# Peptides against a protein of PDB entry 2MBZ: the designs that were tried, part 1

All scores and structures are predictions.

Target 1, 143 residues: chain A of PDB entry 2MBZ
Amino acid sequence: GINLTPEEKFEVFGDFDPDQYEEEVRERWGNTDAYRQSKEKTASYTKEDWQRIQDEADELTRRFVALMDAGEPADSEGAMDAAEDHRQGIARNHYDCGYEMHTCLGEMYVSDERFTRNIDAAKPGLAAYMRDAILANAVRHTP
Structure headers, positions and changes below count from the first letter of each chain, unless a header shows other numbers.
Peptide ipSAE was made for these designs. It is ipSAE averaged over its two directions, with the distance scale d0 held at 1.0 Angstrom where the peptide's residues are scored. Compare it between designs on one protein only; published cut-offs may not apply.
The geometry check fails a fold that doesn't show the stated peptide or that is severely misdrawn somewhere.

## One batch from the design tools (peptide; made by RFdiffusion4, then SolubleMPNN)

Design b1_p18_4_s1
Fold by OpenDDE base, seed 3:
Structure b1_p18_4_s1 (fold): chain B 143 residues (1-143), chain A 18 residues (1-18)
Amino acid sequence: as target 1 above (143 residues)
Amino acid sequence: SRARKRAAGALAFLGRAF
């Protein structure tokens, strides 16, 4: 698991405890390449690494919210660029994330109520907006 | 599979905005 002290985990993740989902993740996805890659990469992560990941996620959240507030379509250049940065962030920090996988993640954001609820905490409809931006970004990168 | 890929994404913190 995440090799942080309880205090460090709280500082980085706050009320969200990734450990409570470790068993579910392992049972559902433990035999996937993504799981293996994530475990290999994160095994060496420090508190600062995890904090950077959270900061990047927060920044992207703010960016998407700003796009929505501005009335920018999910298939706008700005929204698609944000989706691309999201994809690349996953690839750098966790596992190889191609456009097909990214699209699957986007669908999960609107089909798994836990993700929808937590994402939409920033702004109602954000999960759907992100999904649509992810799809649009995938389309523009598919010849 | 599509389900496996979705699950792999869930590795990036189930339930969290990720």
Scores: peptide ipSAE 0.102, ipTM 0.787, DockQ to the pose 0.093; fails the geometry check
Fold by OpenDDE base, seed 5:
Structure b1_p18_4_s1 (fold): chain B 143 residues (1-143), chain A 18 residues (1-18)
Amino acid sequence: as target 1 above (143 residues)
Amino acid sequence: SRARKRAAGALAFLGRAF
């Protein structure tokens, strides 16, 4: 699990407890390369590391919301650039994330109700917008 | 694949905006 005190976990994650999903994640993906990479990287993360990850996620959320509010299509350069930054953030913090993997993540955001609900808490339809931007970004980077 | 998309999502904290 995440090596933080209960108080630190509350400060960083609030009401969301990632450790509640540890067993499910292990059972479903424990034999994947992504799981092993994530466990190896995050094992040494400090409170400050986790806080930075949350801050980056919040900033990206704000960018996508701003794009939606401005009426930018999900296949606009702005939206695709935000999707690219999202992919790179996953690669830095968790596991290697190619365009195919990123596309799979985008599809999960709209097919798993738990993800959809949490993402759309920022703005209705955000999960679908992110999925579409992720797909568009993958297409422009695939010859 | 469905298996990969679920794996990637879970590793990015199930249910959290990642």
Scores: peptide ipSAE 0.109, ipTM 0.792, DockQ to the pose 0.092; fails the geometry check
Fold by OpenDDE base, seed 2:
Structure b1_p18_4_s1 (fold): chain B 143 residues (1-143), chain A 18 residues (1-18)
Amino acid sequence: as target 1 above (143 residues)
Amino acid sequence: SRARKRAAGALAFLGRAF
């Protein structure tokens, strides 16, 4: 789990407690390399590290929302660049994330209603937009 | 916002091992 006090966890994550999903995550992905890498990497994270990760995610969300509001297609250069930054952020903070892995994550964002609901809280349709941008970014990097 | 925190948390943890 996350090595923060309850108070620190609330400050960083608010009402969303990621540790509530620890058992499910272990059951679904506990035998994957991604899980192992994430556990190893995040074991040393401080409150400031987790806050940085949240801030990065917030910035990415703002970028996607702005693109949607501007009517930019999910396969626009701007949307694909945001998707690329998302992929790289996962790689820096959690686990190796190639384009196939990234597209799988994108599909999960629209197929698991918990993801969809949480993501779309920022803007309706954001999860689908992200999925489409992730796919487009993967395609352009796979000639 | 709480919405963004939930989104970030979901992105990071609901599928963090996927």
Scores: peptide ipSAE 0.085, ipTM 0.743, DockQ to the pose 0.637
Fold by OpenDDE base, seed 4:
Structure b1_p18_4_s1 (fold): chain B 143 residues (1-143), chain A 18 residues (1-18)
Amino acid sequence: as target 1 above (143 residues)
Amino acid sequence: SRARKRAAGALAFLGRAF
C-alpha cells in the first residue's frame, strides 16, 4: 500500500483515507494491467509525490469549478483541456489511460455514488460536468 | 466495460476523490 506513516497520510489526504479502498481494489482487480501498473508506479512514491498528486487533483477541481461558475459549456475548449489534463495525470501517476478508458471513468463518476458524492463535495454537479467534458475531449480525439 | 471502469476508477481513487 501507500508507505506513509499515519501522520503523513493525514497531512496528505486529510479526512480521505485511501486505505479503505485498497482491499476492495486488490480483491476485485488485483490481476489487471491497470493494477499492476499502478502498483509499479506508486511503489517508489514519496510523501512529496503523493502530495503533488493531491495538489494536481485539487488544481484540476478548481479549474472545473471555475469553468462551471463561469457558465462555460462542458464541451468548451477550456473544459476539454481540463479533461485532457485529467487523463494525462492518471496516465502519468497511475496507469495507461486512453480516451476510451477515460470515458469509462467519466461515466463511473456519475454512476458510482461513492465517486459522485466525493466529487460533488466541491460543487454539486461537478461529476456530471467532468463526465461531459471527458466525453467531449475523447470525441475530439477520436478519428 | 463496467468492470474495467470500476477498476480504473477505484485505482485512481486511491490517490484522491477522483
Scores: peptide ipSAE 0.099, ipTM 0.786, DockQ to the pose 0.100

Design b1_p18_4_s2
Fold by OpenDDE base, seed 5:
Structure b1_p18_4_s2 (fold): chain B 143 residues (1-143), chain A 18 residues (1-18)
Amino acid sequence: as target 1 above (143 residues)
Amino acid sequence: MRARKRAAGALAFLGRAF
């Protein structure tokens, strides 16, 4: 689990408890390289590290919402750049995230209702917009 | 691709949003 006190967890994550999914994550992905890499990286994370990760996620959310509100297509340079920053953030904080892995994550955002609900809390349709931007970004970076 | 797509899902719950 995340090595924070209950009070620190509340300060960083609020009502969202990532530890409630630990068993499901282990059962579904415990034998993958991505799981191992994420567990190894996050084992040393402080409260400040987790807060930084949340701040980065919030900033990216605001950026995608602003693109949607401006009417920018999901395959615009702005939307694809936001998707690239998302991919790079995953790679820095959790596990190696190539374009194929990133497209798989994007598809999960629209196929798992738990992800869709959490993402669309910022703006309805945000999960679908992110998925489309992730796909477009992958296409422009693959021959 | 499809088997990896189903496996990529739960690791992204690490943040509030995604």
Scores: peptide ipSAE 0.083, ipTM 0.764, DockQ to the pose 0.073; fails the geometry check
Fold by OpenDDE base, seed 1:
Structure b1_p18_4_s2 (fold): chain B 143 residues (1-143), chain A 18 residues (1-18)
Amino acid sequence: as target 1 above (143 residues)
Amino acid sequence: MRARKRAAGALAFLGRAF
């Protein structure tokens, strides 16, 4: 869970409450290593930590949108670098995220309507663009 | 794609854009 006051949660997440998913996540995936790692890492996060994570996510969103608007292909260096930063952000903040895991996440972004809707709120087709960039980035880093 | 990896993604970002 996120150990913030209701006011702090509102300041960081606005109208969204991430804790709405805590029970579902625990019930479905509480026995995974990713769950354990995420719980361990986030247990000590401050408001500033969560705000940083949100800021990083927002910046990444803007980068991908800018790449799309510029017509850069998803397998461009810029798009793959943004995908790499996304992977590293997950690894740093939540759980170990290798390239195989990252490609699975990319596929989820286009196959799970909740993710697709949330991502594409920034720009239609962003989830698909991210998925493609994630795949390309994984390929270039796979020996 | 393995179900557990989808789960990991949801754990991190289900509540966020991504």
Scores: peptide ipSAE 0.087, ipTM 0.772, DockQ to the pose 0.095
Fold by OpenDDE base, seed 3:
Structure b1_p18_4_s2 (fold): chain B 143 residues (1-143), chain A 18 residues (1-18)
Amino acid sequence: as target 1 above (143 residues)
Amino acid sequence: MRARKRAAGALAFLGRAF
Protein backbone atom coordinates (compact mmCIF):
# COMPACT_ATOMS: atom_id res chain seq x y z
CA GLY B 1 0.00 0.00 0.00
CA ILE B 2 0.83 3.68 0.15
CA ASN B 3 3.58 4.23 2.72
CA LEU B 4 2.06 7.20 4.51
CA THR B 5 0.70 7.69 8.00
CA PRO B 6 -3.07 7.97 8.33
CA GLU B 7 -2.62 11.69 8.92
CA GLU B 8 -0.49 12.13 5.81
CA LYS B 9 -2.98 10.13 3.73
CA PHE B 10 -5.76 12.40 4.89
CA GLU B 11 -3.74 15.50 4.08
CA VAL B 12 -3.06 14.29 0.53
CA PHE B 13 -6.22 12.39 -0.40
CA GLY B 14 -8.81 13.85 1.96
CA ASP B 15 -11.98 11.80 2.07
CA PHE B 16 -10.78 9.56 -0.75
CA ASP B 17 -9.18 6.43 0.68
CA PRO B 18 -7.17 4.63 -1.99
CA ASP B 19 -6.70 1.64 0.32
CA GLN B 20 -10.40 0.78 0.02
CA TYR B 21 -9.74 -0.33 -3.57
CA GLU B 22 -6.49 -2.21 -2.98
CA GLU B 23 -8.11 -5.65 -2.91
CA GLU B 24 -10.21 -5.03 -6.03
CA VAL B 25 -7.18 -3.64 -7.86
CA ARG B 26 -5.12 -6.68 -6.90
CA GLU B 27 -7.89 -9.04 -7.97
CA ARG B 28 -8.47 -7.36 -11.33
CA TRP B 29 -4.93 -6.34 -12.28
CA GLY B 30 -2.50 -8.01 -9.86
CA ASN B 31 -1.02 -10.19 -12.61
CA THR B 32 -0.39 -7.33 -15.06
CA ASP B 33 2.89 -5.59 -15.82
CA ALA B 34 1.26 -2.23 -15.15
CA TYR B 35 0.36 -3.28 -11.61
CA ARG B 36 3.88 -4.55 -10.91
CA GLN B 37 5.47 -1.41 -12.33
CA SER B 38 3.17 0.82 -10.32
CA LYS B 39 3.85 -1.04 -7.07
CA GLU B 40 7.59 -0.91 -7.65
CA LYS B 41 7.65 2.77 -8.61
CA THR B 42 5.31 4.04 -5.91
CA ALA B 43 6.97 2.06 -3.11
CA SER B 44 9.47 4.90 -2.65
CA TYR B 45 7.01 7.78 -2.96
CA THR B 46 6.93 10.37 -0.22
CA LYS B 47 4.02 12.49 0.88
CA GLU B 48 5.36 15.21 -1.39
CA ASP B 49 5.40 12.83 -4.36
CA TRP B 50 1.77 11.87 -3.81
CA GLN B 51 0.79 15.50 -3.37
CA ARG B 52 2.51 16.38 -6.65
CA ILE B 53 0.60 13.61 -8.43
CA GLN B 54 -2.69 14.93 -7.07
CA ASP B 55 -1.79 18.48 -8.07
CA GLU B 56 -0.94 17.35 -11.61
CA ALA B 57 -4.25 15.51 -11.90
CA ASP B 58 -6.17 18.53 -10.64
CA GLU B 59 -4.43 20.82 -13.11
CA LEU B 60 -5.20 18.48 -15.99
CA THR B 61 -8.84 18.29 -14.91
CA ARG B 62 -9.10 22.08 -14.91
CA ARG B 63 -7.51 22.17 -18.35
CA PHE B 64 -10.02 19.73 -19.83
CA VAL B 65 -12.92 21.55 -18.19
CA ALA B 66 -11.70 24.83 -19.67
CA LEU B 67 -11.54 23.26 -23.14
CA MET B 68 -15.08 21.93 -22.80
CA ASP B 69 -16.35 25.29 -21.56
CA ALA B 70 -14.71 26.98 -24.54
CA GLY B 71 -16.51 24.59 -26.90
CA GLU B 72 -13.31 23.04 -28.20
CA PRO B 73 -13.96 19.63 -29.75
CA ALA B 74 -12.30 16.61 -28.16
CA ASP B 75 -10.23 16.15 -31.33
CA SER B 76 -8.89 19.71 -31.21
CA GLU B 77 -5.16 20.23 -30.81
CA GLY B 78 -5.76 21.59 -27.32
CA ALA B 79 -7.74 18.55 -26.20
CA MET B 80 -5.32 16.10 -27.80
CA ASP B 81 -2.38 17.87 -26.14
CA ALA B 82 -4.11 17.58 -22.78
CA ALA B 83 -4.65 13.87 -23.47
CA GLU B 84 -0.96 13.52 -24.31
CA ASP B 85 0.02 15.19 -21.04
CA HIS B 86 -2.31 12.78 -19.25
CA ARG B 87 -0.61 9.80 -20.92
CA GLN B 88 2.84 11.12 -20.07
CA GLY B 89 1.83 11.72 -16.47
CA ILE B 90 0.77 8.10 -16.13
CA ALA B 91 4.04 6.99 -17.70
CA ARG B 92 6.15 9.12 -15.32
CA ASN B 93 4.31 8.31 -12.15
CA HIS B 94 3.01 4.76 -12.48
CA TYR B 95 3.65 2.50 -15.47
CA ASP B 96 4.52 2.42 -19.15
CA CYS B 97 1.54 3.90 -20.94
CA GLY B 98 1.55 3.63 -24.71
CA TYR B 99 -1.24 4.94 -26.90
CA GLU B 100 -3.02 1.58 -26.99
CA MET B 101 -2.98 1.34 -23.20
CA HIS B 102 -4.17 4.92 -22.99
CA THR B 103 -7.16 4.25 -25.23
CA CYS B 104 -8.03 1.28 -23.03
CA LEU B 105 -7.99 3.58 -20.01
CA GLY B 106 -10.22 6.06 -21.81
CA GLU B 107 -12.74 3.32 -22.53
CA MET B 108 -12.66 2.31 -18.87
CA TYR B 109 -13.48 5.87 -17.83
CA VAL B 110 -16.83 5.65 -19.65
CA SER B 111 -17.59 1.95 -19.07
CA ASP B 112 -17.00 1.79 -15.30
CA GLU B 113 -19.64 3.96 -13.68
CA ARG B 114 -17.43 4.59 -10.65
CA PHE B 115 -14.76 6.20 -12.81
CA THR B 116 -17.37 8.12 -14.75
CA ARG B 117 -18.87 9.47 -11.56
CA ASN B 118 -15.51 10.42 -10.05
CA ILE B 119 -14.34 12.19 -13.21
CA ASP B 120 -17.66 13.87 -13.95
CA ALA B 121 -17.64 15.35 -10.45
CA ALA B 122 -15.60 18.16 -12.03
CA LYS B 123 -17.96 18.55 -15.00
CA PRO B 124 -20.72 16.34 -16.45
CA GLY B 125 -19.47 14.61 -19.58
CA LEU B 126 -15.78 15.07 -18.74
CA ALA B 127 -15.08 11.32 -18.81
CA ALA B 128 -16.54 11.01 -22.30
CA TYR B 129 -14.66 14.11 -23.45
CA MET B 130 -11.40 12.70 -22.09
CA ARG B 131 -12.05 9.34 -23.76
CA ASP B 132 -12.61 11.05 -27.09
CA ALA B 133 -9.51 13.24 -26.68
CA ILE B 134 -7.43 10.20 -25.71
CA LEU B 135 -8.62 8.36 -28.81
CA ALA B 136 -7.95 11.33 -31.07
CA ASN B 137 -4.47 11.76 -29.61
CA ALA B 138 -3.72 8.08 -30.16
CA VAL B 139 -4.92 8.28 -33.77
CA ARG B 140 -2.74 11.29 -34.60
CA HIS B 141 0.30 9.45 -33.22
CA THR B 142 -0.37 6.27 -35.18
CA PRO B 143 1.71 6.23 -38.44
CA MET A 1 -7.62 -6.71 -25.98
CA ARG A 2 -9.61 -7.70 -22.84
CA ALA A 3 -6.63 -8.70 -20.66
CA ARG A 4 -4.61 -5.54 -21.45
CA LYS A 5 -7.64 -3.33 -20.83
CA ARG A 6 -7.71 -4.50 -17.22
CA ALA A 7 -4.04 -3.73 -16.46
CA ALA A 8 -4.53 0.02 -16.22
CA GLY A 9 -6.91 0.04 -13.27
CA ALA A 10 -4.43 0.20 -10.37
CA LEU A 11 -3.74 3.89 -10.95
CA ALA A 12 -7.32 4.83 -11.47
CA PHE A 13 -8.16 3.84 -7.92
CA LEU A 14 -5.11 5.41 -6.29
CA GLY A 15 -5.87 8.73 -7.94
CA ARG A 16 -9.01 10.59 -6.97
CA ALA A 17 -10.27 10.43 -10.54
CA PHE A 18 -7.67 8.81 -12.81
Scores: peptide ipSAE 0.080, ipTM 0.760, DockQ to the pose 0.069; fails the geometry check
Fold by OpenDDE base, seed 4:
Structure b1_p18_4_s2 (fold): chain B 143 residues (1-143), chain A 18 residues (1-18)
Amino acid sequence: as target 1 above (143 residues)
Amino acid sequence: MRARKRAAGALAFLGRAF
């Protein structure tokens, strides 16, 4: 799991408890390449690394919210670039994330209520907007 | 969506809200 004290976990994640999902992930997908890669990468992460990951996520959230508030379509260059940064962030921090993988993640954000609820806490419809931006970004980068 | 891709999404969720 995440090798932080309870206090450090609270400082980094607040009310979000990543550990509540660890058992589910392990039980269902512990033998996948993505799981292996994530475990290998995160094994060396410090509190500062986890904080950076949260900061990156928060920044990305703010970018998407700002795009939505500006009325920019999800297939705008700005929205697609934010989606690309999201994909690259996953690749850096967790596991190899190609465009097909990313598109599937976007679909999960709107089909799994846990993701939808957590994402839309920032702005209603954000999960759907991200899904659409992810798809548009994938389309522009694949045949 | 393949099971492995849903798994990958869940893994990413461990570290952030999405």
Scores: peptide ipSAE 0.081, ipTM 0.769, DockQ to the pose 0.097

Design b1_p18_4_s3
Fold by OpenDDE base, seed 4:
Structure b1_p18_4_s3 (fold): chain B 143 residues (1-143), chain A 18 residues (1-18)
Amino acid sequence: as target 1 above (143 residues)
Amino acid sequence: SRARKVAAGALAFLGRAF
């Protein structure tokens, strides 16, 4: 799991504790390449690394919310670029994330209520908007 | 879905479940 003290975890993640999902994730996906890659990458992460990841996520959230508030469609260049940055962030921080994988993640955001609730806490419908932007971005990069 | 096998990394990313 994340090797931070409870205090450090609170400072970085607040009320959200990623470790509460560790057993479920290991049980369901522990033998996948993505899981292995994530464990290998994050094993060396410091508090500062996790904070950077959170900051990146927060920035991306604000970016998508701003697009929605502006009425930009999910297949706009701005929304697709945000989706691309999301994909690249996953690839950099956790595991190889191609466009097919990213599309699958987007679908999970709207099909798993736990993801939907956490994402939509920022703005109702954000998960669906992200899913649509992710799909659009994948389509434009996949002939 | 390939997405679910990446849940551990995805959950940590953005500091929440996504």
Scores: peptide ipSAE 0.088, ipTM 0.768, DockQ to the pose 0.124; fails the geometry check
Fold by OpenDDE base, seed 5:
Structure b1_p18_4_s3 (fold): chain B 143 residues (1-143), chain A 18 residues (1-18)
Amino acid sequence: as target 1 above (143 residues)
Amino acid sequence: SRARKVAAGALAFLGRAF
């Protein structure tokens, strides 16, 4: 779990508590390499580490919203670059994230309503836009 | 694949947008 005090957790995550999903995550993915990598990386994360991760996620969200507001298609260079940064952020902070894995994550964003609701809170259709950008980025990097 | 989709997605916090 997240090794922060209740107050620190609130300061970083607000009303969202990632530990509420710990049992589900362990039951569904406890035997995967991604789970092991994430647990090993995050075990020593400080409040400042988690805050940085949240700030990066918020910045990426704003970037995608700006692209949508500008009318840029999801397969534009700008949208694909944002998707690439998203992939690299996951790899840096959590677990190895190749293009196939990233595409699978994108599909989850539109197929799991919990993710869809959370993402689309920033802008309706954002989850689908991200999924499409992730797919386009994967295609351009897979000769 | 569906198996990888579910496995990969849940490791990113289900209630979080990242």
Scores: peptide ipSAE 0.096, ipTM 0.767, DockQ to the pose 0.086; fails the geometry check
Fold by OpenDDE base, seed 3:
Structure b1_p18_4_s3 (fold): chain B 143 residues (1-143), chain A 18 residues (1-18)
Amino acid sequence: as target 1 above (143 residues)
Amino acid sequence: SRARKVAAGALAFLGRAF
């Protein structure tokens, strides 16, 4: 899995252990292109790479939370732009992520309680807000 | 924060809704 020392893993991920999900991910998506792309990309990632990925995710989370706190609709330009950056971040770091794939991910965020719980740790309802923003962003980019 | 790291990690690894 992640080729980091236990100390490095703790520094980057804290109490979250991504290796705990390796078997499930392989079972569910091991035969997909996205899985293969992710394995290829992440195989060479250093601690600094993983930290950058986490930092990007943290920044995006803060953006969405700020939008929610400001009362901005999930289909606002700000929310849709944040969703677009989320999509692009997935594409850069993990696997090709088109708008259809992105909407599927958004649906998973609200249908899998594990995702919902983890996302909403930042703010209750964030997963649903992200899902709605992802959908809106996909719609505006799909004529 | 610890919560933020957990959330980010979950998005990166479990968020493989392919």
Scores: peptide ipSAE 0.079, ipTM 0.740, DockQ to the pose 0.579
Fold by OpenDDE base, seed 2:
Structure b1_p18_4_s3 (fold): chain B 143 residues (1-143), chain A 18 residues (1-18)
Amino acid sequence: as target 1 above (143 residues)
Amino acid sequence: SRARKVAAGALAFLGRAF
């Protein structure tokens, strides 16, 4: 799992322990290339790496919330750019994330109640907004 | 595709927005 001390994990993730889902992740996706890539890539991550990932996620959340608050459509340039940055962040930190994979992740955000609840904690409807922005971004990048 | 076939790792961050 994540190679941090309990103290480091608490500093980065608080009371949440992502390793608690290791078994479920392995059961559902353990045979995928993305799983192998993620395990290999993150194996060397330090506390600072994980903190950066969390900070990037928080920043993106704030960005999407701001777009929603401004009434920007999910297929606006701003929303699609945020979706693109989200895709690129996944690619840098975890696994190759093409537009097809990204749209699948977007669908997960609205179909898995655990993700929906956690994402919408920042703003109701955020998961759906992200899904729509992800889809729009994928469409504009696929001729 | 709208088929829910997500990559491994995403589920590990269910407790966070990811």
Scores: peptide ipSAE 0.092, ipTM 0.770, DockQ to the pose 0.087; fails the geometry check

Design b1_p18_4_s4
Fold by OpenDDE base, seed 4:
Structure b1_p18_4_s4 (fold): chain B 143 residues (1-143), chain A 18 residues (1-18)
Amino acid sequence: as target 1 above (143 residues)
Amino acid sequence: MRARKVAAGALAFLGRAF
């Protein structure tokens, strides 16, 4: 799990506790390379590391919301670049994230109501927009 | 599209835009 005190967890995540999903994640993906990589990589993370990850996620959310508000299509250069940054952020912070993996994550954002609800809290339809941008970005990088 | 691949870190952030 996340190696933070309850107070540190609250400071970083607020009322959201990522550890509540640890058992589900382990059950579903515990034997995958991605799970192993994530556990190994995050084992050394400090409070500051987790805060940075949250800040990066928040910034990305703001970028996508701004693109949507501007009426930019999900396959615009701006939206695809935001999707690429999202992919690279996952790769840097958690596990190797190729374009196929990224598209699978995008599909999860719209098919798992928990993700959809939480993402769309920033803006209705954001999860779908992100999924579409992720797919478009994957397509432009796939030979 | 292959089966959903989500690591502990990514899925653990269900409450966030992750």
Scores: peptide ipSAE 0.077, ipTM 0.756, DockQ to the pose 0.088
Fold by OpenDDE base, seed 2:
Structure b1_p18_4_s4 (fold): chain B 143 residues (1-143), chain A 18 residues (1-18)
Amino acid sequence: as target 1 above (143 residues)
Amino acid sequence: MRARKVAAGALAFLGRAF
């Protein structure tokens, strides 16, 4: 799991404990390369690393919300660039994330109610908007 | 495809939103 004290975990994640999903994650994806890569990469992460990851996610969320509030289409340059940054963030912090993998993640955001609820907490429909932006970004990079 | 979806997704639970 995440190598933080209970206090550090609370400081970074608040009441949301990602380790509560460790068993489910292992059962569903423990045999995947993505899982292996993530475990290997994050094994050395400090509190500061996890905080940085949260900050990056929060920034990206604000960016998508701002695009939605401005009425920018999910296939706009701005939305696709935000999706690209999201993909690169996953690749940098967790595991290799190609465009196919990214589109699969986008679909999960709208098909898994837990993801949808968590994402849409920032703005209703954000998960769907992200999915659409992710798909558009993948399409433009796969001619 | 399904297996790939969720391996990537489970880690996304860490950030509540990403």
Scores: peptide ipSAE 0.082, ipTM 0.760, DockQ to the pose 0.085; fails the geometry check
Fold by OpenDDE base, seed 3:
Structure b1_p18_4_s4 (fold): chain B 143 residues (1-143), chain A 18 residues (1-18)
Amino acid sequence: as target 1 above (143 residues)
Amino acid sequence: MRARKVAAGALAFLGRAF
């Protein structure tokens, strides 16, 4: 699990308890390279590391919301660049995330209602917008 | 808007907004 005190966990994650998903994650992906890489990377994370990851995610959310509010298509350069930054953030912080993996994640965001509701808390339809931007970004980077 | 602090401890797989 996350190597933080209960107080630190509250400061970083608030009312969200990441540990409640640990068993399901292990059951679904425990045998994948992505799971192993994530466990290895996050084992050394400090409170500051976790906070940085949250801040990066929040910034990206705001960026996507701003694109949607501006009426930018999900296949616009701005939306695809945001999707690329999302992919790179996953790769840096958790596990190797190629374009194929990223598209699979995008599909999960719209197929698993828990992801959809969590993402759409920022703006209705954001999960679908992100999925479409992720797909467009993958397409433009595929020769 | 209070950005819901998305816990990274659930792998980018569950409980995350991302």
Scores: peptide ipSAE 0.073, ipTM 0.732, DockQ to the pose 0.317
Fold by OpenDDE base, seed 5:
Structure b1_p18_4_s4 (fold): chain B 143 residues (1-143), chain A 18 residues (1-18)
Amino acid sequence: as target 1 above (143 residues)
Amino acid sequence: MRARKVAAGALAFLGRAF
């Protein structure tokens, strides 16, 4: 689980508690390399580390929303660059994230209603836009 | 589309945009 006090968890995550999903995550992915890597990396994370991760996620969300509001297509250079930054952020903070893995994540954002609802809270259709940008970015980096 | 390697740990962040 997240190694923070209840007060620290509230400051970083608010009403969301990542530990509520620990059992489901372990059941579905506990035998994967990604799970092991994530557990090993995050075991030493401080409140400041988790706050930085949240700030990075919020910034990325704002970038995608701004691209959508500007009418930039999901396969624009700007949208694909935002998708690349997203992939690299996952790789730094959690687990190795190649283009295939990233594409699978994008599909999850539109296929799991929990993700779709939470992402689209920032802007309706954001999850689909991110999925399309992730796919376009993967295509341009595939020989 | 290759077999859904649903990224391990992704569900832990369902309440956030990740």
Scores: peptide ipSAE 0.081, ipTM 0.757, DockQ to the pose 0.080; fails the geometry check

## One batch from the design tools (peptide; made by RFdiffusion4, then SolubleMPNN)

Design b1_p21_2_s2
Fold by OpenDDE base, seed 5:
Structure b1_p21_2_s2 (fold): chain B 143 residues (1-143), chain A 21 residues (1-21)
Amino acid sequence: as target 1 above (143 residues)
Amino acid sequence: EEEERRRRRRAAGALAFLSRL
């Protein structure tokens, strides 16, 4: 699991405990390259590394919410750029994330109620907006 | 292609929970 003390985990993740999903993740993804890459990258992460990742996620959330509040379409340049930054963040921190993988993640955000609930906690419809932006970004990068 | 997409979709979901987004 994540190599942090219980106190550090609470400080970084709050009420969300990623270790609660370790068994499910292993069962569903344990034989994939993405899982292996993520375990290798994150094995040495410090509290500061995890905090940075959470801060990046929070900033991305705020960015998408701001785009929605401004009435920007999910296929706008701003929304697609936010989706691209999201893809690149996953690639840096966890595992290789191509455009097809990213579209699969986006679809999961709207098809798995656990993801939808967690994402839409910031703003109703955010998961769908992100999915649409992810798809639009993938389309513009795949001729 | 659809089966591979379904497998990738299932794999991406669990890893995304660890990343929160």
Scores: peptide ipSAE 0.126, ipTM 0.755, DockQ to the pose 0.056; fails the geometry check
Fold by OpenDDE base, seed 3:
Structure b1_p21_2_s2 (fold): chain B 143 residues (1-143), chain A 21 residues (1-21)
Amino acid sequence: as target 1 above (143 residues)
Amino acid sequence: EEEERRRRRRAAGALAFLSRL
């Protein structure tokens, strides 16, 4: 899990505790290489590391919302670039994330209502927009 | 502004969680 004190967790994540999903993550993904890599990599993360990850996620969310508000299609260069940055962020922070894996994650964002609701808390339809951008980005990088 | 910040933190937290999957 996240090796932060309760106070540090609150400072970084606020009312959201990602560790509340630890059992489900283990049940669904515990036998995957991605899970193992993530556990090994994040085991040494400090409060500052987690804060950086949150800041990156916040920036990406704002970027996608801005694209949606501007009426940019999910297969625009801007949306696909944001999707690429999302993929690279996962790769840097958690586990190797190829385009196929990223596409699978995108599909999960829209197929699991809990994830859809959490993502769409920033803007209705954001999960679907991200999924579409992820797919488009994967396609353009697999010519 | 505080409500918006909470929504953003929830979204960021959700994304971080998904990234850990």
Scores: peptide ipSAE 0.104, ipTM 0.723, DockQ to the pose 0.644
Fold by OpenDDE base, seed 1:
Structure b1_p21_2_s2 (fold): chain B 143 residues (1-143), chain A 21 residues (1-21)
Amino acid sequence: as target 1 above (143 residues)
Amino acid sequence: EEEERRRRRRAAGALAFLSRL
């Protein structure tokens, strides 16, 4: 799990505890390369590392919300660039995330109600917007 | 192909929950 004290976890994640999903993640994906890479990378993460990851995620959320509020299509350059930054952030911090993997994540955001609810807490329809932007970004980068 | 895509989606999803991805 995340090697932070309960106090540190609260400071970084608040009421959201990623470790509550550890068993489900292990059961569903414990034998995947993505899981192994994530465990290897995050094993040495400090509180500051986790805080940076949360800050990056929050900034990306704000960016997508701003695009939606501005009426920018999910296949706009701005939305696709935000999706690309999301993909690259996953790749840097967790596991290799190609465009196919990223589109799979996008589909999960709209098909798993837990993800949808968590994402749409920032803005209703954000999960669907992200999925569409992720797909558009994958298409433009696929020859 | 669809089953493998579903498996990858599930793997990506679980890690996304752990990391808020």
Scores: peptide ipSAE 0.125, ipTM 0.758, DockQ to the pose 0.057; fails the geometry check
Fold by OpenDDE base, seed 4:
Structure b1_p21_2_s2 (fold): chain B 143 residues (1-143), chain A 21 residues (1-21)
Amino acid sequence: as target 1 above (143 residues)
Amino acid sequence: EEEERRRRRRAAGALAFLSRL
C-alpha cells in the first residue's frame, strides 16, 4: 500500500483513500505487468511525490475542462496534446503506457460507471471527452 | 449485500485513482 501516515494520506488525498481499493485493484489487475511496475515505482514515493501526482492530475483535469468549455473537439490538436500528456504522466509515475493501453483506459472511463461519476464530478461528459481525445491521440501516433 | 456495495464503491475509487492516471 501507500506508505504514508493517516495524516499524510488525508493531506494528499482528502476523502479519497486509494488504499481502500487496494484489494480490488489486486484482484482485477494483480496479474498484469502494469500492476507490478506500479507497485515497484510507488514503493519509494514520499508524501511530496504523491502530492505532485495529485497536482498533475488536477492540472490536466482543468486543461480538459477548459478545452470543453471552449468548444474544442476531442480530436483537436489541443485535446490530443492533453491526452498525450496524460499518457506520459502515467508512464512516468506508474507503468509503461503505450497507445493501446491508453485507449483501453479511456474505454474503462466510460464503461465503468464508478470511473465516469468520479471523472464527471469536474464536468459532465468529461470522461467521454477524455476517452475520445485519448483515442484520437492514439490514432495519430499509430498510422 | 452491504458488503458487496462497499466492495463496489472501493473498486470504483481504486479504479478512479488508477484511471486518473
Scores: peptide ipSAE 0.106, ipTM 0.714, DockQ to the pose 0.119; fails the geometry check

